# Designs tried in a protein design run: peptides against a protein of PDB entry 1ZZD. Part 108

Target 1, 109 residues: chain A of PDB entry 1ZZD
Amino acid sequence: FQVVNPYLLRDLVDLGIWDEGMKQYLITQNGSIQGLPNVPQELKDLYKTVWEISQKTIINMAADRSVYIDQSHSLNLFLRAPTMGKLTSMHFYGWKKGLKTGMYYLRTQ

## One batch from the design tools (peptide; made by RFdiffusion4, then SolubleMPNN)

Design b2_p25_7_s2 (from b2_p25_7, 10 letters changed)
Fold by OpenDDE base, seed 5:
Structure b2_p25_7_s2 (fold): chain B 109 residues (1-109), chain A 25 residues (1-25)
Amino acid sequence: as target 1 above (109 residues)
Amino acid sequence: MEKEKEEELKKLEELYEKYKSELEE
């Protein structure tokens, strides 16, 4: 399954571009919107590649305990890099907030 | 399995809280 940030979903819905095709695309792209031609660059900048990579890592760590152990050191490395760290903290905080407000799980239907 | 995932998420949150101060420097 693919976890989707509820705020991303909201933004896509507000743009009027959310549909079944979009859903399937996000599943195949691990939640990435960077390749979508009909998404404003502003949103792509908001949900940058670093965010998407970090989200994938966090999701993997949450899904599998063995992956959590394996990725723990990688997470620490991200936290130590100032530029990367700021982005990581923002992304994690946003993700955490999303968890508190409810995360959406996309599955191939 | 879902409960196990929640436990792992909690661990991640703890790690984040531990290192987030370094990200703000």
Scores: peptide ipSAE 0.018, ipTM 0.278, DockQ to the pose 0.128
Fold by OpenDDE base, seed 4:
Structure b2_p25_7_s2 (fold): chain B 109 residues (1-109), chain A 25 residues (1-25)
Amino acid sequence: as target 1 above (109 residues)
Amino acid sequence: MEKEKEEELKKLEELYEKYKSELEE
């Protein structure tokens, strides 16, 4: 499981790089895109990771809602608004916007 | 609950403004 900012998802989709591989990458990297070579630096800066969310927190938060995708880049999104007390990490600017609109939870199919 | 979330969000915004310069490499 991995919590992901909805605006980050939008931006990745707009770039045409959102796929199953990207989803799995985000899950394994705790939502960090800093190591992705195909992501513009401006997006990396926008969604800079300040704190890491523990795996336990991610799993707990993602229990109720999930994001499903297939290889065709189609998204089935389930939105949940997490409580601030459950959030132990953030991508400052992007995270702020995500908190206002909710968060998406990525999980394997 | 929503009011509490808004207050916590404001705190995060303040922290962002305080520390965003430290995120620049």
Scores: peptide ipSAE 0.015, ipTM 0.281, DockQ to the pose 0.104
Fold by OpenDDE base, seed 2:
Structure b2_p25_7_s2 (fold): chain B 109 residues (1-109), chain A 25 residues (1-25)
Amino acid sequence: as target 1 above (109 residues)
Amino acid sequence: MEKEKEEELKKLEELYEKYKSELEE
């Protein structure tokens, strides 16, 4: 499954482009909207996934303890002025919040 | 499944705490 930022979901709905096709697309793209031609650049700049920012850094951290991070379980993050520290913090925050409170999970049929 | 993910997160959080100083530069 693919975790989705609720604000991203809202914005996609507001744009009128949310449908089953979009859902499947996000699953296959690990939550990334960067490749979508019908999404405003402003939204692309606003939303990033952990893989769009620093896959290597997080993987290196995980590798140190032989822990694997599943890309399909990553979260799309919302930041106007992202830094590596903030993005990493929000990634874990999103994970924790998702597990505890129920973030939006996109699953294949 | 949920418990497994929670345990995985805990491990990742421990790693984050270990390396956060480098990430915040």
Scores: peptide ipSAE 0.018, ipTM 0.277, DockQ to the pose 0.101
Fold by OpenDDE base, seed 3:
Structure b2_p25_7_s2 (fold): chain B 109 residues (1-109), chain A 25 residues (1-25)
Amino acid sequence: as target 1 above (109 residues)
Amino acid sequence: MEKEKEEELKKLEELYEKYKSELEE
């Protein structure tokens, strides 16, 4: 299965490109929209794959000090790049909201 | 187990809150 940010699904629906084909594409691409030509670059930047991971993976990463430190370093890297950092922050915020309201799971038929 | 997971998630959220102002620069 592939966990998908609910805000991403909303944005894809708003773009009018959400369908069964798109669903299968996201499953195949592990939730990445980076390869879609008909998606605005701003959305691609917002929904980076580094944050498109399962809740379980995030929790395990937080519980593992070594991996947790690595995640912190990644955030620090984005702090040094304001533009990317801002987009990453928004993505994390969206992810957090997804955890609170429920994440969507894409499954193969 | 679930409560422990929530605590770890909270730590990550606190980290986000700590740096979000700089990220949103």
Scores: peptide ipSAE 0.018, ipTM 0.295, DockQ to the pose 0.161

Design b2_p25_7_s3 (from b2_p25_7, 11 letters changed)
Fold by OpenDDE base, seed 1:
Structure b2_p25_7_s3 (fold): chain B 109 residues (1-109), chain A 25 residues (1-25)
Amino acid sequence: as target 1 above (109 residues)
Amino acid sequence: MEKEKEEEEKKNEELFEKYKSELEE
């Protein structure tokens, strides 16, 4: 599933701020960039009217994908009593563990 | 190269903590 609007993705890549951290943040924010401090206000204004899927829907899709992360055994513990908060934490946990193992080089530049 | 790697890891960690804090607000 394409989480990010393709035009927004292009603009973030052009700014050189697209990375795994940005990807995980957008997954947990249903594609919204309104809260990002490193995005120009002009881009926020451009995309504020773009249709976005519900927070619950995007997190559910991301949670389904998270089963295949390297830390899958640890993540499966949260699936027994899933909440939106726990699902978000699973994404951040998976990304942070990836960063420690070498994903720090995952950038567009 | 090792020094540059460490600096990049620190920047990514700081960005991670920023996004986490914004999500929890």
Scores: peptide ipSAE 0.012, ipTM 0.263, DockQ to the pose 0.041
Fold by OpenDDE base, seed 3:
Parts: structure tokens; C-alpha cells; sequence
Structure b2_p25_7_s3 (fold): chain B 109 residues (1-109), chain A 25 residues (1-25)
């Protein structure tokens, strides 16, 4: 599945606000654009539901130690010699791996 | 002004495509 919503990224580019700072902001906010002052409210409303689902999933993964450890190990490996691009990729890659593992274990419980 | 805006939009689009490609691997 696509961890990063490509339509959200496109919309940010179309607004002319996509840059390294925006990328880092999205990482720290787990993909939320709700706190961005330079984003139209209409766009925030459009992506609100997607954000809520994602946040719920992230919370569930954090509560599951096995999934959380796996994600942290993946991130730690790439933090040894990070570039901004690499950090972005690994953040969402680790999240994707966590989602896969979490969904598997949640179904078995 | 208009040319500067167009150049900035082009740079942002290139950056978007770069990161999108990295995230899809």
C-alpha cells in the first residue's frame, strides 16, 4: 500500500509550499497538515479523514511492542548516516513495515 | 516576477518527483 498519499504531496507542490522544511514538518506531525497556516482550510478538510485513520493506526502500532521495536530498528539502521531524503524514506518505510506486522498480529488476537 | 514563480514551481516539482521515487522503493 502507499504510505505517503501522492495526492496530498501533489497538492502541496501545486500550492508552491513543498520543500525540505515541509517534508520534515510532515514527518514530525505523522503526515498531518492541520497545523499548517499556509494551507487552505478546504484542503485540510479534504485530508482530515485520512489523517485520522493514520493517527489511529500509528497509536495502535506504538501500543504493540513487537511492531514498535521492528519499526525502531529499521529507523535506527538508517540514522547512522542520514540524509534528509533518506530519513524521509526510512520514516515511511518503517511505518509501512509496522503496519504490515501490526495488521497481521491484530488479526490473530 | 512571473518567471521567478515558474522557476520555483519547477524546482518544487522536481523535488516532489525525487522524494516520491525514493518512497516507492
Amino acid sequence: as target 1 above (109 residues)
Amino acid sequence: MEKEKEEEEKKNEELFEKYKSELEE
Scores: peptide ipSAE 0.018, ipTM 0.364, DockQ to the pose 0.034; fails the geometry check
Fold by OpenDDE base, seed 4:
Formats: C-alpha cells, structure tokens, sequence
Structure b2_p25_7_s3 (fold): chain B 109 residues (1-109), chain A 25 residues (1-25)
C-alpha cells in the first residue's frame, strides 16, 4: 500500500508547495520527492533516511492542517514504452496543472 | 529574499514548460 512520510508532508505544506497535484505525485512516486525540481536538496537528503508511515496517517495530518484531500477518484494511465523522463515530466505536469484525480493504475502496453 | 523567490518561480516555470514540451513529443 501507499506510504508517505508525515514530516515530509509538513515541510511541503510549510514551503507552500502542497496541493492536489503534489499529493498525486507523491502517491505515484511511493513517497519520493527526489525527482521534484522545486524541493530543496536539503529536504531530499533528509527524507532519504526517514521512516515512512501509512497513507491514512498522512491524510489525518493533512486534514489537521486544513489541507483538502480527495481520494475518491483515480486516474488509470496506460503508457506505451514509457521512459523515466516521460514519467517524471507527466507527474510534474500533473502537479503544476493541479490534477484533481489520482493515478491509481500505471502500467505499460 | 523577494528576488530569490521570483527567480525560483521563474526557474520552476521554465522546467514546467520543458516538461510540457516533452509530453507533447
């Protein structure tokens, strides 16, 4: 199941970069922020070694910070011969556009 | 500090446009 670090969530909120797109990005990246260009390297280094917890806990903590979370919808994405670059671009684009639906299924054809 | 923020935002926008372009290929 999906795991995200709650302290990472806090820091992203404090940076003012938390939104629906960011949430979906984290879900699709299994909690990794290593590919985000707008995250300080310090945070990337920090969270390489920080223990991750359940998505449920993340949702609760986000709610405490008045952050809207919508997990009711999912986006099924099928990619033909995807590259790592393409996937990163797609996720970042989705983040910037504020996708309202999550990527639940990602598979290749 | 304000200028630094603006520069960061500009950089992020440039990256966004780059990624958008890659998706359109």
Amino acid sequence: as target 1 above (109 residues)
Amino acid sequence: MEKEKEEEEKKNEELFEKYKSELEE
Scores: peptide ipSAE 0.018, ipTM 0.317, DockQ to the pose 0.113
Fold by OpenDDE base, seed 2:
Structure b2_p25_7_s3 (fold): chain B 109 residues (1-109), chain A 25 residues (1-25)
Amino acid sequence: as target 1 above (109 residues)
Amino acid sequence: MEKEKEEEEKKNEELFEKYKSELEE
C-alpha cells in the first residue's frame, strides 16, 4: 500500500474533490496532481516543488490521519492511437465515476 | 470553506460533462 501525503490530502479535502476516485487517480499518477484540471495552479506549483518524502516518514507523521491506498488492483483500458487529450479525459472521467481501482492505459497500436 | 467546496464541486461537474462528451466523440 501507499500512504498519501497528509498535506496533499488536506488540500484536496478542502477543495471538496477528495473521494475514492481521486484516491485511485493518484495511484495511477504516482501521487501527482499536475494533470487535474480542477486543481488550482498555485497548488500544483506548490507540490511540484516539494521533494518526495519517504513512505515511512509520511506514515510516522500522519499516523491515524493517513489515507492508505491499495495498489494491488488496477483497471486496464486498451486504446487505439490515443491522444493525450483523450487520455486526460479518461483519467478524469474514471475518478469522477468513482472507480475502485487504479486505471492504466495500454496502447494496442 | 463550505462555499469554496461547493464551487469546486460545481466546476468538477462541469469538467466531467465536458470530458464525458469528448470520450463519446
Scores: peptide ipSAE 0.017, ipTM 0.329, DockQ to the pose 0.097

Design b2_p25_7_s4 (from b2_p25_7, 9 letters changed)
Fold by OpenDDE base, seed 3:
Structure b2_p25_7_s4 (fold): chain B 109 residues (1-109), chain A 25 residues (1-25)
Amino acid sequence: as target 1 above (109 residues)
Amino acid sequence: MEEELEEELKKLEELFKKYESELLE
């Protein structure tokens, strides 16, 4: 599964630029859209990367609860046993409040 | 696809309301 900021995913879909190529690009760029020429500057400013967290940490949070891209052009919300509830809640709360960070991580099944 | 995404985002937003309450405790 791939973990993506749900608001970023929505905006990319709204722009009509979401495809397999975009998915692969985001993986190689750790979720950053700053280098994309077909993205408006306003959107780049909105998702300017502030910091990075360890992939292991975000995978652990995702195992508890997260939004996954299971397949191209699909979105699934997964909720499991709360092992990192407090940290996960703060993380998603930050997303809702417009946390300026692009995160795109892949975890193995 | 867009409609499905909006539905999932709406579910997340409802969860965020619960998270806000938990963070204030």
Scores: peptide ipSAE 0.014, ipTM 0.298, DockQ to the pose 0.064
Fold by OpenDDE base, seed 1:
Structure b2_p25_7_s4 (fold): chain B 109 residues (1-109), chain A 25 residues (1-25)
Amino acid sequence: as target 1 above (109 residues)
Amino acid sequence: MEEELEEELKKLEELFKKYESELLE
């Protein structure tokens, strides 16, 4: 199964850089976009908040999501324990906003 | 297929709200 930030997928699509190559890159980088030269810095800064989510929360979300979505390819995010509640809440807000578009592209690509 | 996907996404959104609430507490 895949654990991916749907807000991230939306933004990559909006940038016109989402393709099979990008997907494979993210898999090798555990979902990190920090090393991508063609991504604006403000987006990189935004997605640093991903690492403020507890591993337990992400695992639970992945388990629940797997009931509805099954994929052959795996993109896994391994996150550390949260340190800032505000940043975590902002991350979830972004996640919610990008859910529909992100999940569609994840399923299609 | 698209309709089925939309229904599943709605379920995921509900789960998302659950987890968001838990994090805010």
Scores: peptide ipSAE 0.013, ipTM 0.235, DockQ to the pose 0.056
Fold by OpenDDE base, seed 5:
Structure b2_p25_7_s4 (fold): chain B 109 residues (1-109), chain A 25 residues (1-25)
Amino acid sequence: as target 1 above (109 residues)
Amino acid sequence: MEEELEEELKKLEELFKKYESELLE
């Protein structure tokens, strides 16, 4: 199975572009939204990483207890002057926090 | 605080490389 980042899901719903087609697209693209023309660039940047990684890999990393990111207050500093590095940090933090909160599960096709 | 997050990011990046390699094997 694959897991959708709950923060990404929220953002897509807020944009009004979440539907069955979007769901299937994310499954085939392993959660990547980089190729979607109807997604704002700011959102693409937010969920961009140095390389595209499978959802399974991200889940494994997020579940690794040897690395813990639990400084939500530090994210406010990143938002003041966002860079690619800062956005990537927020992405990783979001994925890890997603395991601790509600996860959206998709069946692999 | 930003420095601490950057250090954690580096650790995560290393783990990504590790797990990606394992999935390809």
Scores: peptide ipSAE 0.015, ipTM 0.261, DockQ to the pose 0.108
Fold by OpenDDE base, seed 4:
Structure b2_p25_7_s4 (fold): chain B 109 residues (1-109), chain A 25 residues (1-25)
Amino acid sequence: as target 1 above (109 residues)
Amino acid sequence: MEEELEEELKKLEELFKKYESELLE
């Protein structure tokens, strides 16, 4: 399944442009807001998807936002299971501090 | 190894879905 990044959702609501049409647009665009003219460029840069930047950059951004990821395993997962990896990267790149669920550590054995 | 990671990532996505639902309510 595919969901909208909750932080992106919040920002779009704050901009007053969130509606069901916007949700469907994001789904068809795999979470990308790059084509939206009414979104500030700064926000577009913040929420670039795995289609627009390297996976390594996305993982680093996720780590900066209080999510520890074993990069070697996570990147391997993205390569071997691209669908799940792409969706996860979309969520993590948009991740900001203040998640109610707290910090999450992703390590595999 | 990577299968466990994938399961954990799925759990995170489920949490994101719940959070999205809360924002829309």
Scores: peptide ipSAE 0.012, ipTM 0.234, DockQ to the pose 0.028; fails the geometry check

Design b2_p25_8_s1 (from b2_p25_8, 15 letters changed)
Fold by OpenDDE base, seed 4:
Structure b2_p25_8_s1 (fold): chain B 109 residues (1-109), chain A 25 residues (1-25)
Amino acid sequence: as target 1 above (109 residues)
Amino acid sequence: DELEKKLLEEILKEAKEYLEKEDFL
């Protein structure tokens, strides 16, 4: 499967930092560029992996969407290292935001 | 049992901390 986002690849090439070493780095980092010192923060913000996106934001967006759609939508949450406390807090936060009928899919890495 | 109770208390404590800080992720 494709580990590197094609647009990210383009931007890394444009920066002149794409090479075999970079490729191997991204493979080992599951596509993350967050740890690269030579990448502008703007690109880091743009190319966050699903594991790096704020799940709070995801919950907020889901709550907002629920206002405009009739059918209950599935909510996918991505956590690298979930704990029961984190999961519980996410659940309660979702409940607080009005996600009372939504189905949660937890994906871990 | 007592072990389950303690576990739940720890989970709730952790959850409250995350909720207050909104720092679960």
Scores: peptide ipSAE 0.054, ipTM 0.618, DockQ to the pose 0.667
Fold by OpenDDE base, seed 2:
Structure b2_p25_8_s1 (fold): chain B 109 residues (1-109), chain A 25 residues (1-25)
Amino acid sequence: as target 1 above (109 residues)
Amino acid sequence: DELEKKLLEEILKEAKEYLEKEDFL
């Protein structure tokens, strides 16, 4: 799988901080730049990995789409440490937000 | 069975806690 987002790579090159050390760091961090002190916060916000994005936000976005689309869509949720309780709560939250139809997929790291 | 019931109760308990706090990431 692709560890480094190509756009992130571009921006790191533009910052002049891309090198072999950075590459190895990103590999060990599964593509995350959140721990890098010399990276602007705006880039950290932009390049959050799927594991770092609030899944609640993802559900909200999916709910917003469902208002205007008369077609079921798949919703992928990403959790580092999933439990059945978390999954159940996310399901009910999605339902509460209007996701009455669609497919829920859980991805784990 | 009773074991399944207990497991479901625990799952629901955990789920309710996450729902109340919306703390599922």
Scores: peptide ipSAE 0.046, ipTM 0.578, DockQ to the pose 0.645
Fold by OpenDDE base, seed 1:
Structure b2_p25_8_s1 (fold): chain B 109 residues (1-109), chain A 25 residues (1-25)
Amino acid sequence: as target 1 above (109 residues)
Amino acid sequence: DELEKKLLEEILKEAKEYLEKEDFL
């Protein structure tokens, strides 16, 4: 059960902002650095958690992979606050991108 | 029933808006 990405840890140390307070902050934020004002935006973009990555992008990547791999691979979707309308939209988008046979699992925070 | 139908229609409307605007996470 690892909360902090080891490469993220390295970069935070290099920035000189890693300490016990930062560690506790990341634990409470499930590894997210998006709310930290003293972290460069480029690092925030690089180290997004599964909850912060666009699920549309995840679907796109899955569609691209489906061209080359067996469709037995499950698609995992992560949403903080899903609505039925949002889920339906994602389903239609997946269908549009050719994900017609793949099973998906929805996980909520 | 009629209530379920109305709710479904509203959900589909919302979903369409999300899809057209690409406004989902």
Scores: peptide ipSAE 0.046, ipTM 0.573, DockQ to the pose 0.741
Fold by OpenDDE base, seed 3:
Structure b2_p25_8_s1 (fold): chain B 109 residues (1-109), chain A 25 residues (1-25)
Amino acid sequence: as target 1 above (109 residues)
Amino acid sequence: DELEKKLLEEILKEAKEYLEKEDFL
């Protein structure tokens, strides 16, 4: 596991904003650059951490591949602060999308 | 229990709102 994506590191160096302060910031923020004002939005969109990626997208991807698989892939969801309502909605959404297998693992930050 | 029933109703309400808006993470 890498705290900093190597491609992100390259891009930050290319932007000329990589330094020890940036490194410590990323460690504190678990690799997230979303809060950095001096980073272009396009890079923020590109380098979302697993905690920032829409789990709806993950479910959609799982639904797409489920057409051709038989429980060969596990579904892992990541939520920073899950509520029962959110979890329930995700389960129903997955069901609505036709997932054969529900969520195997839930990770919380 | 009645308290659990109310809690469940709130959870279902919240879930419905997320499903309608599709704004869950």
Scores: peptide ipSAE 0.043, ipTM 0.575, DockQ to the pose 0.704

Design b2_p25_8_s2 (from b2_p25_8, 14 letters changed)
Fold by OpenDDE base, seed 3:
Structure b2_p25_8_s2 (fold): chain B 109 residues (1-109), chain A 25 residues (1-25)
Amino acid sequence: as target 1 above (109 residues)
Amino acid sequence: DLEELLALLAILLEALEYLEKEDFL
């Protein structure tokens, strides 16, 4: 089962919008709060799910870390609707950024 | 197979487009 992020829960409670309806909404939306009009954009940016974060950013962060580490990290990438073109582009981009092993796990929604 | 080659070229073209725009999500 999925556990709600405790910090997100706190912030939703502080906003006074946490209730059973909100809980059900989060379940239906797989933890996403992006569609909630009564949540500040700052919180939406903070609590993006893995499906809402740019995978380019994930690759960049991995590449930045790899500069100081000889061994490549395990990298998980998440795409809602992957295409062969997107996957190929991601592999080439990772290679260009200096990732040795590149993507280790691909996850799809 | 020529048809398979064309399919692969289409994939590469799509990939190049994403790389040029730096937009693959």
Scores: peptide ipSAE 0.044, ipTM 0.631, DockQ to the pose 0.682
Fold by OpenDDE base, seed 2:
Structure b2_p25_8_s2 (fold): chain B 109 residues (1-109), chain A 25 residues (1-25)
Amino acid sequence: as target 1 above (109 residues)
Amino acid sequence: DLEELLALLAILLEALEYLEKEDFL
């Protein structure tokens, strides 16, 4: 079974759009609300699933954080359809951005 | 061997394309 993000649940309830139909929708969409027309864009931006976030952005954010830390922090990346080329490019991009340590974990959809 | 080298080259070429476009997801 899928566990709904409790904050997302709260916000959907506050919007008055939470019901059994919405629950089933989220299950079928693997937690994504991006396709819902009755959800404000700000909530869509807030509740992006890990598969809907640009991994480039994640790398950029990690690089920004690493400026203040001597040791590299853990970095988890998520790819829907990984290829060796994509992985290699991500490693090189991370290196170029100044990350001391590359990807720690990779998860795939 | 040659086959392995060709495989590596293929990966590198793909990686270069993604790096050039800065598009990898």
Scores: peptide ipSAE 0.044, ipTM 0.617, DockQ to the pose 0.713
Fold by OpenDDE base, seed 4:
Structure b2_p25_8_s2 (fold): chain B 109 residues (1-109), chain A 25 residues (1-25)
Amino acid sequence: as target 1 above (109 residues)
Amino acid sequence: DLEELLALLAILLEALEYLEKEDFL
């Protein structure tokens, strides 16, 4: 189940590049616009998919949040090609950053 | 056994490499 981000749709329409071809492109690219040459970099930065965001950054953000909350929060991580080494490193990194729990939900592409 | 130990060691070494580089995505 895939739905185009409505804000992305708006911006692509505003750029005048939205058409059926673009729609199909987004479907095949799982919503990524990073490969589009006619899209400004600022929009590419804005509309990163979950697979294009550094999960390290997500962990950092979670760690930052944990400083101000007493209750443990869940963390969702997205990896394209997880390995045991990557997963283990992410656990240790999370612990190193002071997360109250090393448990997270892993999503794969 | 030794094979299991080596497998675990390999995972840990990979993890350490990613931790050192902080490049696990």
Scores: peptide ipSAE 0.043, ipTM 0.613, DockQ to the pose 0.674
Fold by OpenDDE base, seed 5:
Formats: structure tokens, C-alpha cells, sequence
Structure b2_p25_8_s2 (fold): chain B 109 residues (1-109), chain A 25 residues (1-25)
């Protein structure tokens, strides 16, 4: 059983495009609406899945708030096709941004 | 050994390319 984001569901209903076909589409697309032509770009930008968000942005956000936290901070990163070079670059970028904690939890699709 | 060292070097070079682009998604 896959749960749909309740806010996304609301907005799709408000657009009048929610139906059983849309539901099945979201299931097959793992919750992504990026490929839907009848959805405004503003909503696509708002409802990006974890696999569609720049991990650089995630690291930047973590660095911004890390000013107020210590080594107990943890960070979850998501990559579809990780490589050792990509992982190494993320670690170095995080270090460059001043993250105190080397604790990164990698999730792969 | 040498093979392992070359493998590590290859990883570092790939990492540098991503750092230059600041893109690792």
C-alpha cells in the first residue's frame, strides 16, 4: 500500500484532474507528478519527490541550520544511481560547507 | 597495491569533476 501526499491529493482534486487513472499513474510513478502535462509547473516545483530534489540544496539547507546544532545532527541523502565519485564529492562538499557531522545516511532507489 | 591506488585515484578524479560542477544529484 502506497500513501499519497495529502496536500498533493487536495491540489489535484482542486484542479479537477483527480480520478482513478491519476491515482494509478502516481502509483506507477512512485508519487511523481513531473511528467503530467495538465499540472501547473508551480505545483510540480512544490511537490518534488525526494528523488527529484537537488541533494546540493539539501546539504545547503543542512549547513544553514548547522550553525545552531552540534555533532548530533544527521543528514539523509537520496541518490538514484550512486557512484563512489559522486558520494565522495558530496562528502567533500558537505565538509566545505562547514557541516560538523560526517554522519550522512544514504538512501538509494 | 598499485591497482588499488589507481582505483582510488580514479574515484578522486570523478569526485573532482562533480565538485567543479557542484552537481551530484
Amino acid sequence: as target 1 above (109 residues)
Amino acid sequence: DLEELLALLAILLEALEYLEKEDFL
Scores: peptide ipSAE 0.044, ipTM 0.610, DockQ to the pose 0.699

Design b2_p25_8_s3 (from b2_p25_8, 17 letters changed)
Fold by OpenDDE base, seed 2:
Structure b2_p25_8_s3 (fold): chain B 109 residues (1-109), chain A 25 residues (1-25)
Amino acid sequence: as target 1 above (109 residues)
Amino acid sequence: MEELEKLLEKILEEAKKYLEEEDFL
């Protein structure tokens, strides 16, 4: 079951490009708008799906937050094609960035 | 303790090949 981001829906309506075809497109694309030529790049950047965001960036953001948090928070990572190498690299990278020992939840597509 | 050190060294050695593989998504 897929849920369309209500803010994305609003912006697509404001652009005048929301219709049943667009709805079906988003369903088939798992919410991605990256392939839409009539959508401004600004919106594409704003509404990147979890599969389109650099997980390195996510780790960096978590590390930045961790400076101000005593208790470690769980981190969800999303990989389309996970490998042992990538997972190991993620763990070491997170460690290098100063993340406290915590739970890394891997989600795959 | 020596066995633990050996294990850690083995883990580190195995992990070395992945340390530079930071081209993950």
Scores: peptide ipSAE 0.027, ipTM 0.371, DockQ to the pose 0.270
Fold by OpenDDE base, seed 1:
Structure b2_p25_8_s3 (fold): chain B 109 residues (1-109), chain A 25 residues (1-25)
Amino acid sequence: as target 1 above (109 residues)
Amino acid sequence: MEELEKLLEKILEEAKKYLEEEDFL
């Protein structure tokens, strides 16, 4: 089932743009607000979906945390359209960064 | 350590074609 982010809802209400049309838009866009022209870029950056976050950034953050973790991360990666090139690059990048687990699950859209 | 390095080199060599086609970095 769909869960509404209460913080996103609040901010859209505060902008005065929350209505039934906005609700239906968010449902059709799977929670993405990136396509909304009347939403400030700051909010677009704050409310990125997993498909809009750089996977390189996720790998970097995982590497930064890994030095404080004895075992490993259940690191999930998210690619809308996985290719052999992307997957290969991600694995080698994660390995070069010293990750014990380069990828636990690959999620695709 | 040496055996692991050799294995990684082989994997990297095979993977070069994919890295050259699409670089994630």
Scores: peptide ipSAE 0.030, ipTM 0.476, DockQ to the pose 0.134
Fold by OpenDDE base, seed 3:
Parts: sequence; structure tokens; C-alpha cells
Structure b2_p25_8_s3 (fold): chain B 109 residues (1-109), chain A 25 residues (1-25)
Amino acid sequence: as target 1 above (109 residues)
Amino acid sequence: MEELEKLLEKILEEAKKYLEEEDFL
């Protein structure tokens, strides 16, 4: 089932913009708040969805964690429009960063 | 052995292009 991010909910309430319309908006936008003009950029950056986060950032974060993980961790990557070039670049970038497993699952939209 | 080395060199050259471009989000 779908769960509303309780921290996002709190922040939207604190901004005084939480209502039934906002709830329906979030459902329609699959949790994205990027299109909301009345939300501060700081909160937009904090509550990015997986489709709004740089996959390079995801790989970098994985690489940072990898030095503390003996077993290769599961890494999910998200591409709206995957191409062979993008996938190849992504794999080699992960390899360059020292990841044992550059991608476990690819999610597309 | 020589053929394998040549193949590996080609792969490496192609890989460098992708490493430099990093054409993904």
C-alpha cells in the first residue's frame, strides 16, 4: 500500500498548505512536490523522488558506503528513458567508482 | 593471445568514451 511521507506531511502542514487538494496533487504527481510554486526550494531539494535524483549521486552514495560493506549491496537505478549509451556509461561509472555491483535492478518509467 | 589483447584494447578505448561522457542522469 502507499504511505505518505510523515516528514513531508509535517512540513506541508507547517507551511499551512496541506489540505485535501494537496493530498490529491501528491497522489497525481507520484509524490513529487517539484511543481509546487508555494513550496520553498529547500524542501523541494529535501523531498526529491527517485526520478528527480541524479543517478550519479546515487552511485556516488553507493560508492561511499561500499568501503564499509563486505557483501555487494543491491543498487537500484532509475532511468526515465534508458538507452544503451546511458546504461553503458552508468555501468562504467559505477565500475570506476569501485562498485562490485554497479546495478542490481534498473527501473524505468 | 595477440587477438585477445587487441580485442581488450578496443574495449578499453570504447569504455573510455563512456567514462568521459558519463551520459546519464
Scores: peptide ipSAE 0.029, ipTM 0.470, DockQ to the pose 0.244
Fold by OpenDDE base, seed 5:
Structure b2_p25_8_s3 (fold): chain B 109 residues (1-109), chain A 25 residues (1-25)
Amino acid sequence: as target 1 above (109 residues)
Amino acid sequence: MEELEKLLEKILEEAKKYLEEEDFL
């Protein structure tokens, strides 16, 4: 099932742009607001979907936290169009960053 | 353990082309 981000909803209401059309737009765009011209860039940056966040950034943040974790991360990575090259790159990048688990789950679209 | 690490480093070196060629976001 789908869950609406309550903070995003609030901010869209505060902007005065929340209506039935906006609701249908978000459904069609799977929650993305990147294509909305009347939304400030600061909010677009804040409300990125998993498909709009750099996976390299995710790996970096995981590496930063890893020194404080005895076991390992359940690190999930998201690729719209996975290739052997991209997967190889991600695995070796994560390994070079010292991750115990480079990828727990791969999610594709 | 050290020997395994060295082997992995060699594999990584060979795979560097993929790190530079592929944009995985």
Scores: peptide ipSAE 0.030, ipTM 0.481, DockQ to the pose 0.222

